# Peptides against a protein of PDB entry 7PB4: the designs that were tried, part 156

Target 1, 105 residues: chain A of PDB entry 7PB4
Amino acid sequence: KMLNIKEYKEKLLSTLGEFLEDHFPLPDRSVKKKKKNIQESSVNLITLHEMLEILINRLFDVPHDPYVKISDSFWPPYVELLLRNGIALRHPEDPTRIRLEAFHQ
Target 2, 218 residues: chain B of PDB entry 7PB4
Amino acid sequence: DALQMAVGYFEKGPIKASQNKDKTLEKHLKTVENVAWKNGLASEEIDILLNIALSGKFGNAVNTRILKCMIPATVISEDSVVKAVSWLCVGKCSGSTKVLFYRWLVAMFDFIDRKEQINLLYGFFFASLQDDALCPYVCHLLYLLTKKENVKPFRVRKLLDLQAKMGMQPHLQALLSLYKFFAPALISVSLPVRKKIYFKNSENLWKTALLAVKQRNR

## One batch from the design tools (peptide; made by RFdiffusion4, then SolubleMPNN)

Design b2_p12_4_s3 (from b2_p12_4, 5 letters changed)
Fold by OpenDDE base, seed 5:
Structure b2_p12_4_s3 (fold): chain B 105 residues (1-105), chain C 218 residues (1-218), chain A 12 residues (1-12)
Amino acid sequence: as target 1 above (105 residues)
Amino acid sequence: as target 2 above (218 residues)
Amino acid sequence: FDVLRFAAEARK
């Protein structure tokens, strides 16, 4: 049973990776254009793939509390993309926390 | 600089306490419009303003006016376009803004510095063919982006299904003809030989401005 | 835009 869950998780992550590579280019981390003066906190934004990986990992590792706190590394458009497409759900009492929606096949 | 002040106003957003919010907004919007149509905008200014126009930070009328003045002085950053497409997924912009964006993207296609990441969005654009309002402009964009590797059996089927649903549209015929050129074995259907490719609104809103940009960059 | 539907269609 546990081996099947791990294999399923890896397959899911791989399939999502392929999808995101084909349809959503990873924002090049290299646009560290050092514009010096505006304190745009050089928060390294994570990729949509990394965001989904975090959400999937949390769902499998902590199924009783599958929520992830939105950090400054979460690009707001990606968060809204996940929420509006029903891929993620906000915590009912804490809008700063999101979880992966359980897609019943 | 008046333009920098205007861009900074849109970036920070309207100050809640000002009684003259509408007059201040209109002043800054006119400043951006005047500079964009006269001289074009720098890539950094387009990056900021394009993001604002699609984020839903302002009303649809303001967003439409901002998007209409996204005229480059020289180039548009591919990253700005990728960010813009991400905002389309968020659904904070109107249907009319989405149509205008695709028209803009087609019109400005040659001014985008790189195409590698935009080409990775091929599947996203292809999915937007199901929207009847977007379909003509998406077909034009896909016609510009399509490579042999993009021509897959499932996409051929989807295009033929769309043709069956909406009839023999000139923009669909153009894209199918290109698909048949790259992969003739996937398209057994005889396509009418069209001497001229026709896309809806080939005369873009920016024709005069783009001619001026091309003349200045020669 | 149903990203899941899109993902499912892209796999086909």
Scores: peptide ipSAE 0.018, ipTM 0.596, DockQ to the pose 0.039
Fold by OpenDDE base, seed 3:
Structure b2_p12_4_s3 (fold): chain B 105 residues (1-105), chain C 218 residues (1-218), chain A 12 residues (1-12)
Amino acid sequence: as target 1 above (105 residues)
Amino acid sequence: as target 2 above (218 residues)
Amino acid sequence: FDVLRFAAEARK
């Protein structure tokens, strides 16, 4: 049973990886050229795939507290995308934490 | 099935002619209660019974008991919730039933299959913040529903006005903190950095039942 | 399932 969950997790992550890389690329670093003065907080943004991987991993690894803290590496549009589509939910007591929506199907 | 007979009784409504109406009603109500708390209800059963509880077809005591039994076996249909909210607009349910509904909606939020249509009802829920009895639960619901696109200047003003009227309520501060997160430029007021957000009755009436549902569906 | 469904729907 545990092996099947790990394999399922890996298969899910791999399938999502291919899809998200093709359809949800990171915003091109190139467009930030013009407006000089905003402190380029060189925060390396993570991909939507990496974000989902973190959420999925947390759900499986810590099912009693499946919430992930939103870091500066989380691109806000991706967070909103996950929340808008019901893929993620906000923590009821901490707006800086989100979890994967576990649809029990 | 005894449950199907009970649901069918509530769907048909009170038959005017029966001398033993109350005994029959109580029998069917107990059947629903027993199944709901033991196993949960199917989405279809919740759809029917939730609609009945908010329609004003039965008395407040019966409606309250039905609503307390709206425990899913697996999921709740978003359509059932939308229909339920439509009944709140008709105004045939008591204030206590409205409060209970919002408590239920918050408690069952994770079991609702979709949120798209519920999110469209954001404006309706936000309007219900003016009801002092509903406000704590509506704030909690809005906290769960709020997206960046919902954070508008007029809503910020209304929340600040409510805070001025009601004081620094924990549930209102929670919602304001979320609004500030999405739109910091709209909320110049320094909100106390609360490490933990507290909503009223975080321990809902259904806590034990929902834990059991989550365990069965694991 | 829903993430996969979302992924499948976003492919359409």
Scores: peptide ipSAE 0.012, ipTM 0.469, DockQ to the pose 0.097
Fold by OpenDDE base, seed 1:
Order: C-alpha cells, then structure tokens, then sequence
Structure b2_p12_4_s3 (fold): chain B 105 residues (1-105), chain C 218 residues (1-218), chain A 12 residues (1-12)
C-alpha cells in the first residue's frame, strides 16, 4: 500500500511538472518597470509545480496536520488559483495556512 | 507575406533600440486587423497572437486590439484556448482583457475544433463566477459546457448564494435552469419559466465577421 | 481537482 502511494505521488508530480511548466510559467521578472522605490521584495517565487509538491508532500508526510504556511515565495495568484479551484483549502482558524484537498476521500 | 512579418514582430517582441517603435507596432497591428476582419486568421496565427495578447508582453491597448481581431478563417485550436486560459491565471492581463477574452471565447465557441480539454477546465471557469465583471460571460460559457456530471451540490449552493447576493440575474437564471434540468432534486427553488435565454453576449463584437466566416466555410 | 484532472487528462 505505501509503495503504491509513493509511486502514485511521484507519477502525479512528474505529470504535473511538465504540464505546469508548459502552461503556468512564472511571471517573468524582466519587465523592468521604472525605478519607483516599491520594495519589490527580492523573494524568489516558487513555481506552481513546487507549490503543489509542497502541499502533496505535507499531505503524505503529516496527514494529521496537512497544512502548509503560506510564505512570501508563494505567488498570490497561484494561491488564489489553488483555492478557487478547490485544489487547496484554507485552515478554518488560520488563513495563512492551506492544505491540499483530499480528492481520494 | 505581410501578415507573417506582422505575426513575427509580435512573437519576437519590440526591438528595444528602434526610435520608431510605435509606428512599426501600429503598422503591424493594422496588418493583422485588416487580414483578420477581411479573411480571418489561420489557426497557427491565432495560437501565436492569442497567447501574446494575454501574456502581458504588450500594453493593454495593444492586447485589446489583438484580442478583438482573433477571428478564425476556419477553426481555432483547443490547445490555443487552453494556453490562453493559463495566462488568465498568471494575472498579467487587465480585468478588461479578461472580460474581453470570455466574450471572445463565447463568441468563437462553435469554431473551436474540440471541446474535451475545455470541458476539463469547467472548475476554473466556475470559480471565475465570483468576479462580478466576468460573471455574465462565465455563466454563458458554463451554459455551453455544462454536462450532468458537472452539476454537483457544492456548485448548486454557490450559484444560489450568488443569486442571493446579486439578485435574479438573467444569466444566473439561465445557468440555474440548466442545472435544474440535469439535477432537479438539487434545486428545490421554483425558477421562472423563461422562454428566451438571455445572455449579455448576445450582442458580440464579432457578429458580422462570424457571419462572413460561416458563409465562406459553407 | 478539475485543474489537476485537466492536467492529467490533457496529457493522455
């Protein structure tokens, strides 16, 4: 049972990786907006694939607390995408935490 | 060909060093517009230009003009639509561009070669109902896409909640009526029997062009 | 779910 779950997880992540790279590219930083001093936080944004990987890993590694804290590396539009599509859910008491929706229940 | 040169210009993007950037841009944009409205565009040209319009590579005015001339000669590739929807998730396009895209998608729906992948995006489109500006056009799109398997209790609740917030909007009523048709047990509310389905997109920007396309392909 | 399903099915 556990081996099948790991293999399924890896297959899912691999399948998602290629799709997400092709269809959900990171916002290219190359748009040199002019120097107005908005501290664009130098935070390296993670890909949607990496975000999903974190969520999936947390669900499997810590099933009793499958929630991940939203960091500055989580691009807000991707967080919204996951939440709006019911792929992820916010923690009921902590809006800074999200989990993967358990589709297999 | 002048069209190929114009498409190639948009694909490569603006050359940073040109003093006459705006004049060159306008020339190529007019070339695309003229061909699109006269003859329509090939599926490959639509694939390239549609992605450019939604990528945020150009300004909103240019993107709007490109999107308005996404008129097919024959068909639109489903893959082009899927890629376009992916750009909506990136949020580089304006709200007005998103509205225009959904209007375009509804208007061009019959010219899309396949619907299988678009049907899999049902949940994404349904989530966009929460945007008040998109809601009328998304309802129309969902009306075209909805199958029995899409009608779930949580979606019914969301539509009823939206109706409670916005009132009995014609586009919501149309979608709810379809939901009630597929799953009458999930919708206890009496819906007014409307003889005519009303969507705001009944007056599309492309009406004349689409008639011409249909006439050429007959 | 629908996007993940889409991602999985669009590759078939």
Amino acid sequence: as target 1 above (105 residues)
Amino acid sequence: as target 2 above (218 residues)
Amino acid sequence: FDVLRFAAEARK
Scores: peptide ipSAE 0.012, ipTM 0.370, DockQ to the pose 0.067; fails the geometry check
Fold by OpenDDE base, seed 2:
Structure b2_p12_4_s3 (fold): chain B 105 residues (1-105), chain C 218 residues (1-218), chain A 12 residues (1-12)
Amino acid sequence: as target 1 above (105 residues)
Amino acid sequence: as target 2 above (218 residues)
Amino acid sequence: FDVLRFAAEARK
């Protein structure tokens, strides 16, 4: 049972990785935005793939508390994408925490 | 070909060293506009230009003009639409560009070669109903896409909640009526019998161009 | 799920 779950996890992540890289690329940092003084916080944004990987890993590693805290590395549009599409759920008491929605429902 | 040069310019992006960047951009943009409105664009040209318009590579004004001239000569590739929708998720385009894209997608719906992959994006489109600016156009798109299999209890609840918040909007009522048609047991609420389905802007920006495309392909 | 399902189905 555990081997099958690990293999499924890896297959899921690999399948998602290629798709998300192709269809949901990170905003290319190389676009030198002109110096408008907006303090673009130098926070390294993670990919949607990495975000999903974190969520999946948390679900497997800590199934009794599968929630991940939203960090500054989480690009808000990706968080909203996951939530709006029912891929992730917010913690009922802590809106800064999200979990992966169970795939089997 | 002048069109190929124009498309190639948009693909490569603005050459940093050119003193006449704006004039060159305008020249190529006018070339695309002229060909698109006169003859339509090939599926490959639409694929490239849609990607560019939604990628955020250019400013909103340029993106808007590109998107407005996404008129097919014959067909639009479903893959181009899927790629375009993926860019909406990345959030590099303005709200106005998103609205224009959904208007375009509804207007061009019959010219898309296949619908199988677009139908798989149903949940994504449905999630966009929460945006008040998009809602009328998304309802129209969903009205075109909805199959019995898409009508789920959670979607019914969301539509009813939206109706409670927004009131009895014609576009929302049209979609709810279709949902009730496919799954009457899920919608206990009496819907007003509307004999005519009204979606916002039944007159699309492309009406004349689309008539010309249909005439050429007959 | 629909996007992930789409992703999984687009690769088939």
Scores: peptide ipSAE 0.011, ipTM 0.391, DockQ to the pose 0.066; fails the geometry check

Design b2_p12_4_s4 (from b2_p12_4, 5 letters changed)
Fold by OpenDDE base, seed 4:
Structure b2_p12_4_s4 (fold): chain B 105 residues (1-105), chain C 218 residues (1-218), chain A 12 residues (1-12)
Amino acid sequence: as target 1 above (105 residues)
Amino acid sequence: as target 2 above (218 residues)
Amino acid sequence: FDVLDFAARERK
């Protein structure tokens, strides 16, 4: 079971890596339009690749609680993409937490 | 309100126990269509119905009819568009629905409240250029979205390759001309000086409705 | 359009 997960991880990350980098680039940090005073915490958004890595690592590191809390660094479209493709699943009781689904089927 | 009941029906789905499912569906669909074409829909109603149309919850015929009546009263939320694009990635909608969506997106572009998140989906839209059915509409969308920072050497190469494959299509030439404007050093090829940029008329389906929306919001 | 299928094609 674990070997299949590792192979699937590598295949998923390898298949998605270049595609995600080219087609889902991080929002360029440069949209710091200097609008005025509100300390909008410039939360650094993470790549979709990094998001997947976090989800996979959580599954391996904490298999009994494989859920990751959605942070402000998680761009909502990426979260929705993962959820809608069945790659991730929301926690049934806490919608702010998601897990990797593809490895549990 | 009849519209609220209709939207609620689509959101919750058909009640399993109803013997007259098709009649009920048609009734609610007609209600949405009538309000949308007469007055437009609120941003919240578009958010719900657009998501339903692209989720694959209903059949292609129903989804097509819903998408055709996604006419705003005032504005469309950028979040609704981002959600819609995420459904396109899942592939539960038909090719015809995807074409209709891109036509809709181009037609409704000026009614979308913000463009920042949509611009971040530039790469996704660019990837859709390889679909022959989508290409004309995607080129138009990219023409509206393209900034200098989006013009990269690899994208120039892809557009030139696509032109080599498909021929000198007006929509590709329009996009390439814009790329040349932003990055003249990347495009050595002489592009024909077109005085007018012509895209496939995506607005024809909604032209009358959009004129009415603009008149109400003046 | 499956993003995974597309990604797999772009890598070849």
Scores: peptide ipSAE 0.010, ipTM 0.604, DockQ to the pose 0.041; fails the geometry check
Fold by OpenDDE base, seed 3:
Structure b2_p12_4_s4 (fold): chain B 105 residues (1-105), chain C 218 residues (1-218), chain A 12 residues (1-12)
Amino acid sequence: as target 1 above (105 residues)
Amino acid sequence: as target 2 above (218 residues)
Amino acid sequence: FDVLDFAARERK
C-alpha cells in the first residue's frame, strides 16, 4: 500500500513536473506590491510540488482529519488545478479546507 | 426567472431520465444567449457558465455557444477567469475552445474587475505562445498584461526564436515593441517603428455587445 | 495603439 502511494506520488509529481516546467513557470515571488502605507504581507507563494507534499503529509500524519487549511501562500490557480483534476477535495462544511483525494484502492 | 432556471440546469447537469434532453438543453441555451446578448450576464452567472463551458461537462458545440455568450452586464470576476484558466490546464477542452477563450479574454479584458491574479498567470499565457493557433491571441493578451517585471531575458529569447520560426508577424512585433520599451537593453534588434499596432481580429465577435454594455454602465 | 501612447497612459 505505501509503495503504491509513493510510486503514484512520484508519477504524479513527475507528470505534473513536466507539465509545470512546460506550462507553469512559478510566478515570480517578486510581486512586491509597492503600495505605500499598509504592511502588505509579502505572501510567499509555494510551489505546486510543495502544496502536494503538504497535502500528502497531512494525509499520513493526521489520517482522521486529512484536511489542510488554504493559506495565502496557496496560489489560487494551483488550488483550482488540484480540485478540478480530482487530486484534492474541499471539505464539505468548510470550503477553506482541502484534502488529498484518496488514491483509488 | 427563466435565466436562473437555465443556469441551474447547466450547473446541475443533464438529468439522466429526460427523454427530451436535447430540447431542454436547447431551450435553456437559447435563454442564456438571449439574455446575455440583450442585457449581459451577472458576474455570478458568468462564474458558473464559464467554468461549465471549459470543464468538458458538455460537448464542444454547447461549450462554444456558452462561451460566445459570456457577455457581462457590468463586470467579470477575476476569480472566474482564474478558474477558467485552471480548466485550460486540465486539458478537457478542444483546441478551438482554447482559441475562443483567448479571444474572449482579450475582448473582455477591460470588464475584468481586477488584474492582480491574472498577472500571476503571465507565465502560463507566455508558454501558450508555442501553439501556432493560440499565438496571435496570446500575443494580444500579453500586450495587455505585460509589465516591466515580466520582461526577462529568457522570454526575449523565446520571442526572438518564435519570430525566427514564424517570420515577422504583426502580433509578435507588437509584443516585442512593448518589451523593447520596458527593457531596451535586452532587445538590440531594430524594430520597425509602427504607428499602429495590429492584432488579428481586432474586431472581435462581441464588439456590438460590448459597446452596448459600455453605454449602459456610463 | 501607439506604444508611445500606451507608455504615456501607464505613466499617468
Scores: peptide ipSAE 0.013, ipTM 0.574, DockQ to the pose 0.017
Fold by OpenDDE base, seed 5:
Structure b2_p12_4_s4 (fold): chain B 105 residues (1-105), chain C 218 residues (1-218), chain A 12 residues (1-12)
Amino acid sequence: as target 1 above (105 residues)
Amino acid sequence: as target 2 above (218 residues)
Amino acid sequence: FDVLDFAARERK
């Protein structure tokens, strides 16, 4: 039973990866915000795939609290995309936390 | 003022109890239209109204009218555009609204304050090339956005496949020519030497309004 | 090569 869950998780992540690569090619991480003056810490933004992977992993690893805290590595447009498409849901009491909705069956 | 009341109406939504909902809606819509075409809208007003137009909060006719009057007084916030693109991905807007948005985005491109985040959306725009209705406008947008780092082998293959399917479309040829310029090793095919790059609807719906905006901001 | 300059030239 546990092996089947891991295999299913891996297959799901792989399928989502392929889907995102086909339909949403990863933005090149190379857009260094050369904002001159503000030492905005070069926060390495994660890919949409990585964001989904984090959400899926949290759902499987901690099903009783499947929420992930939005970090600075989460590109706001991706967060909005997930939320607006109903792929993710904000925590009702903490808007800084989101969970995967589509797979929360 | 009348504009603030109109924007506030669209933001809050129609009050359920009003018997004259349609008259009130039309009044506020006309107010927005009149100000937008005469003076342009502030960046904050565009942020609110653009989001409303693409969210599916109102009917397609209303959304279309709102989107048509998204004329800046000075600049459009990049954040507003990013939010708008996120709504396009949700699919709550009609196909005609998506087309209109891309036309708007191309027309207003020079009035967007920053391009850094929009450039990160390159992949989202590129994925929309497969939509036959969007393809001409997306090619134009990508032509404006494309940098050397965006020219990847998989994108070249996709463009060549589209060319094989659709034929030698002027907008696709323009984009392929740009790709070949940045990465000649990836494009072995001979492209016809075009004297002029042609994109469909170079004369946009906003031509007169944009001329007026440019004149006011000189 | 400023693509914006190129695009601006092609718009004339």
Scores: peptide ipSAE 0.008, ipTM 0.537, DockQ to the pose 0.020
Fold by OpenDDE base, seed 1:
Structure b2_p12_4_s4 (fold): chain B 105 residues (1-105), chain C 218 residues (1-218), chain A 12 residues (1-12)
Amino acid sequence: as target 1 above (105 residues)
Amino acid sequence: as target 2 above (218 residues)
Amino acid sequence: FDVLDFAARERK
């Protein structure tokens, strides 16, 4: 049963990955935001696929605290997309944390 | 202010207890429409109302009317556009609303304050090319947004596949010609040298209002 | 700025 869940997870992530890479490729954020004086923290943005993978993994690895902290690598439009579609939910007390919603029903 | 009251009504939603919900709704819609077409709306008002129009909070007729009067006084915030695009992905808006939004986005493109985040949504717009109803307007938008870095082999293949399916559409040819300009090695097909690029005139609905906005901001 | 107009001018 556990192997079947892992295989299903991998298949889901693979299928979603291919779909998201084909349809929602991360634009190469080579936008050097020359912010003035602060260190060029080239924050590498993660793909929507990677974001979903992180959320799914957290749900399976830590089901009692399935929330992921939103980092600077999380592109705000992707976060907003997930939240608005009901794919993710913000933590009620900490808006910087989100969880995958679809699996808690 | 009557406009602030109208915007506040749409933001908070209809009060459940009002027997005359439709009359109140119509009053506030007319207020927004009158101000928008005469003077334009502030960026903050557009931010609120645009999100409401695309969220599915109201019926399609109301959402369409709100979206049609999203005319800026000066500028539109890029953040408002990003938020709006996120709502398009939720699928709660009708196909006609999506078409109207892309027409609006093309028509209002020059009034958007920044393009950096919109350019990052390139993939979202490109995915919408598969919708036959959206394709002409999405091609126009992509024509405005496309940079050399956006021209990838997989996108070229998708455009050529669309051309094979849909035929030699003027809007698709315009986009392909731009792609060929940026990456001639990726497009072996001889494209007809079109002296004039023809997109569907998305601005027709707002033409008079946009002229007035441009005159006020000169 | 019509990039195609620019490109058409540069090909002349």
Scores: peptide ipSAE 0.014, ipTM 0.643, DockQ to the pose 0.014

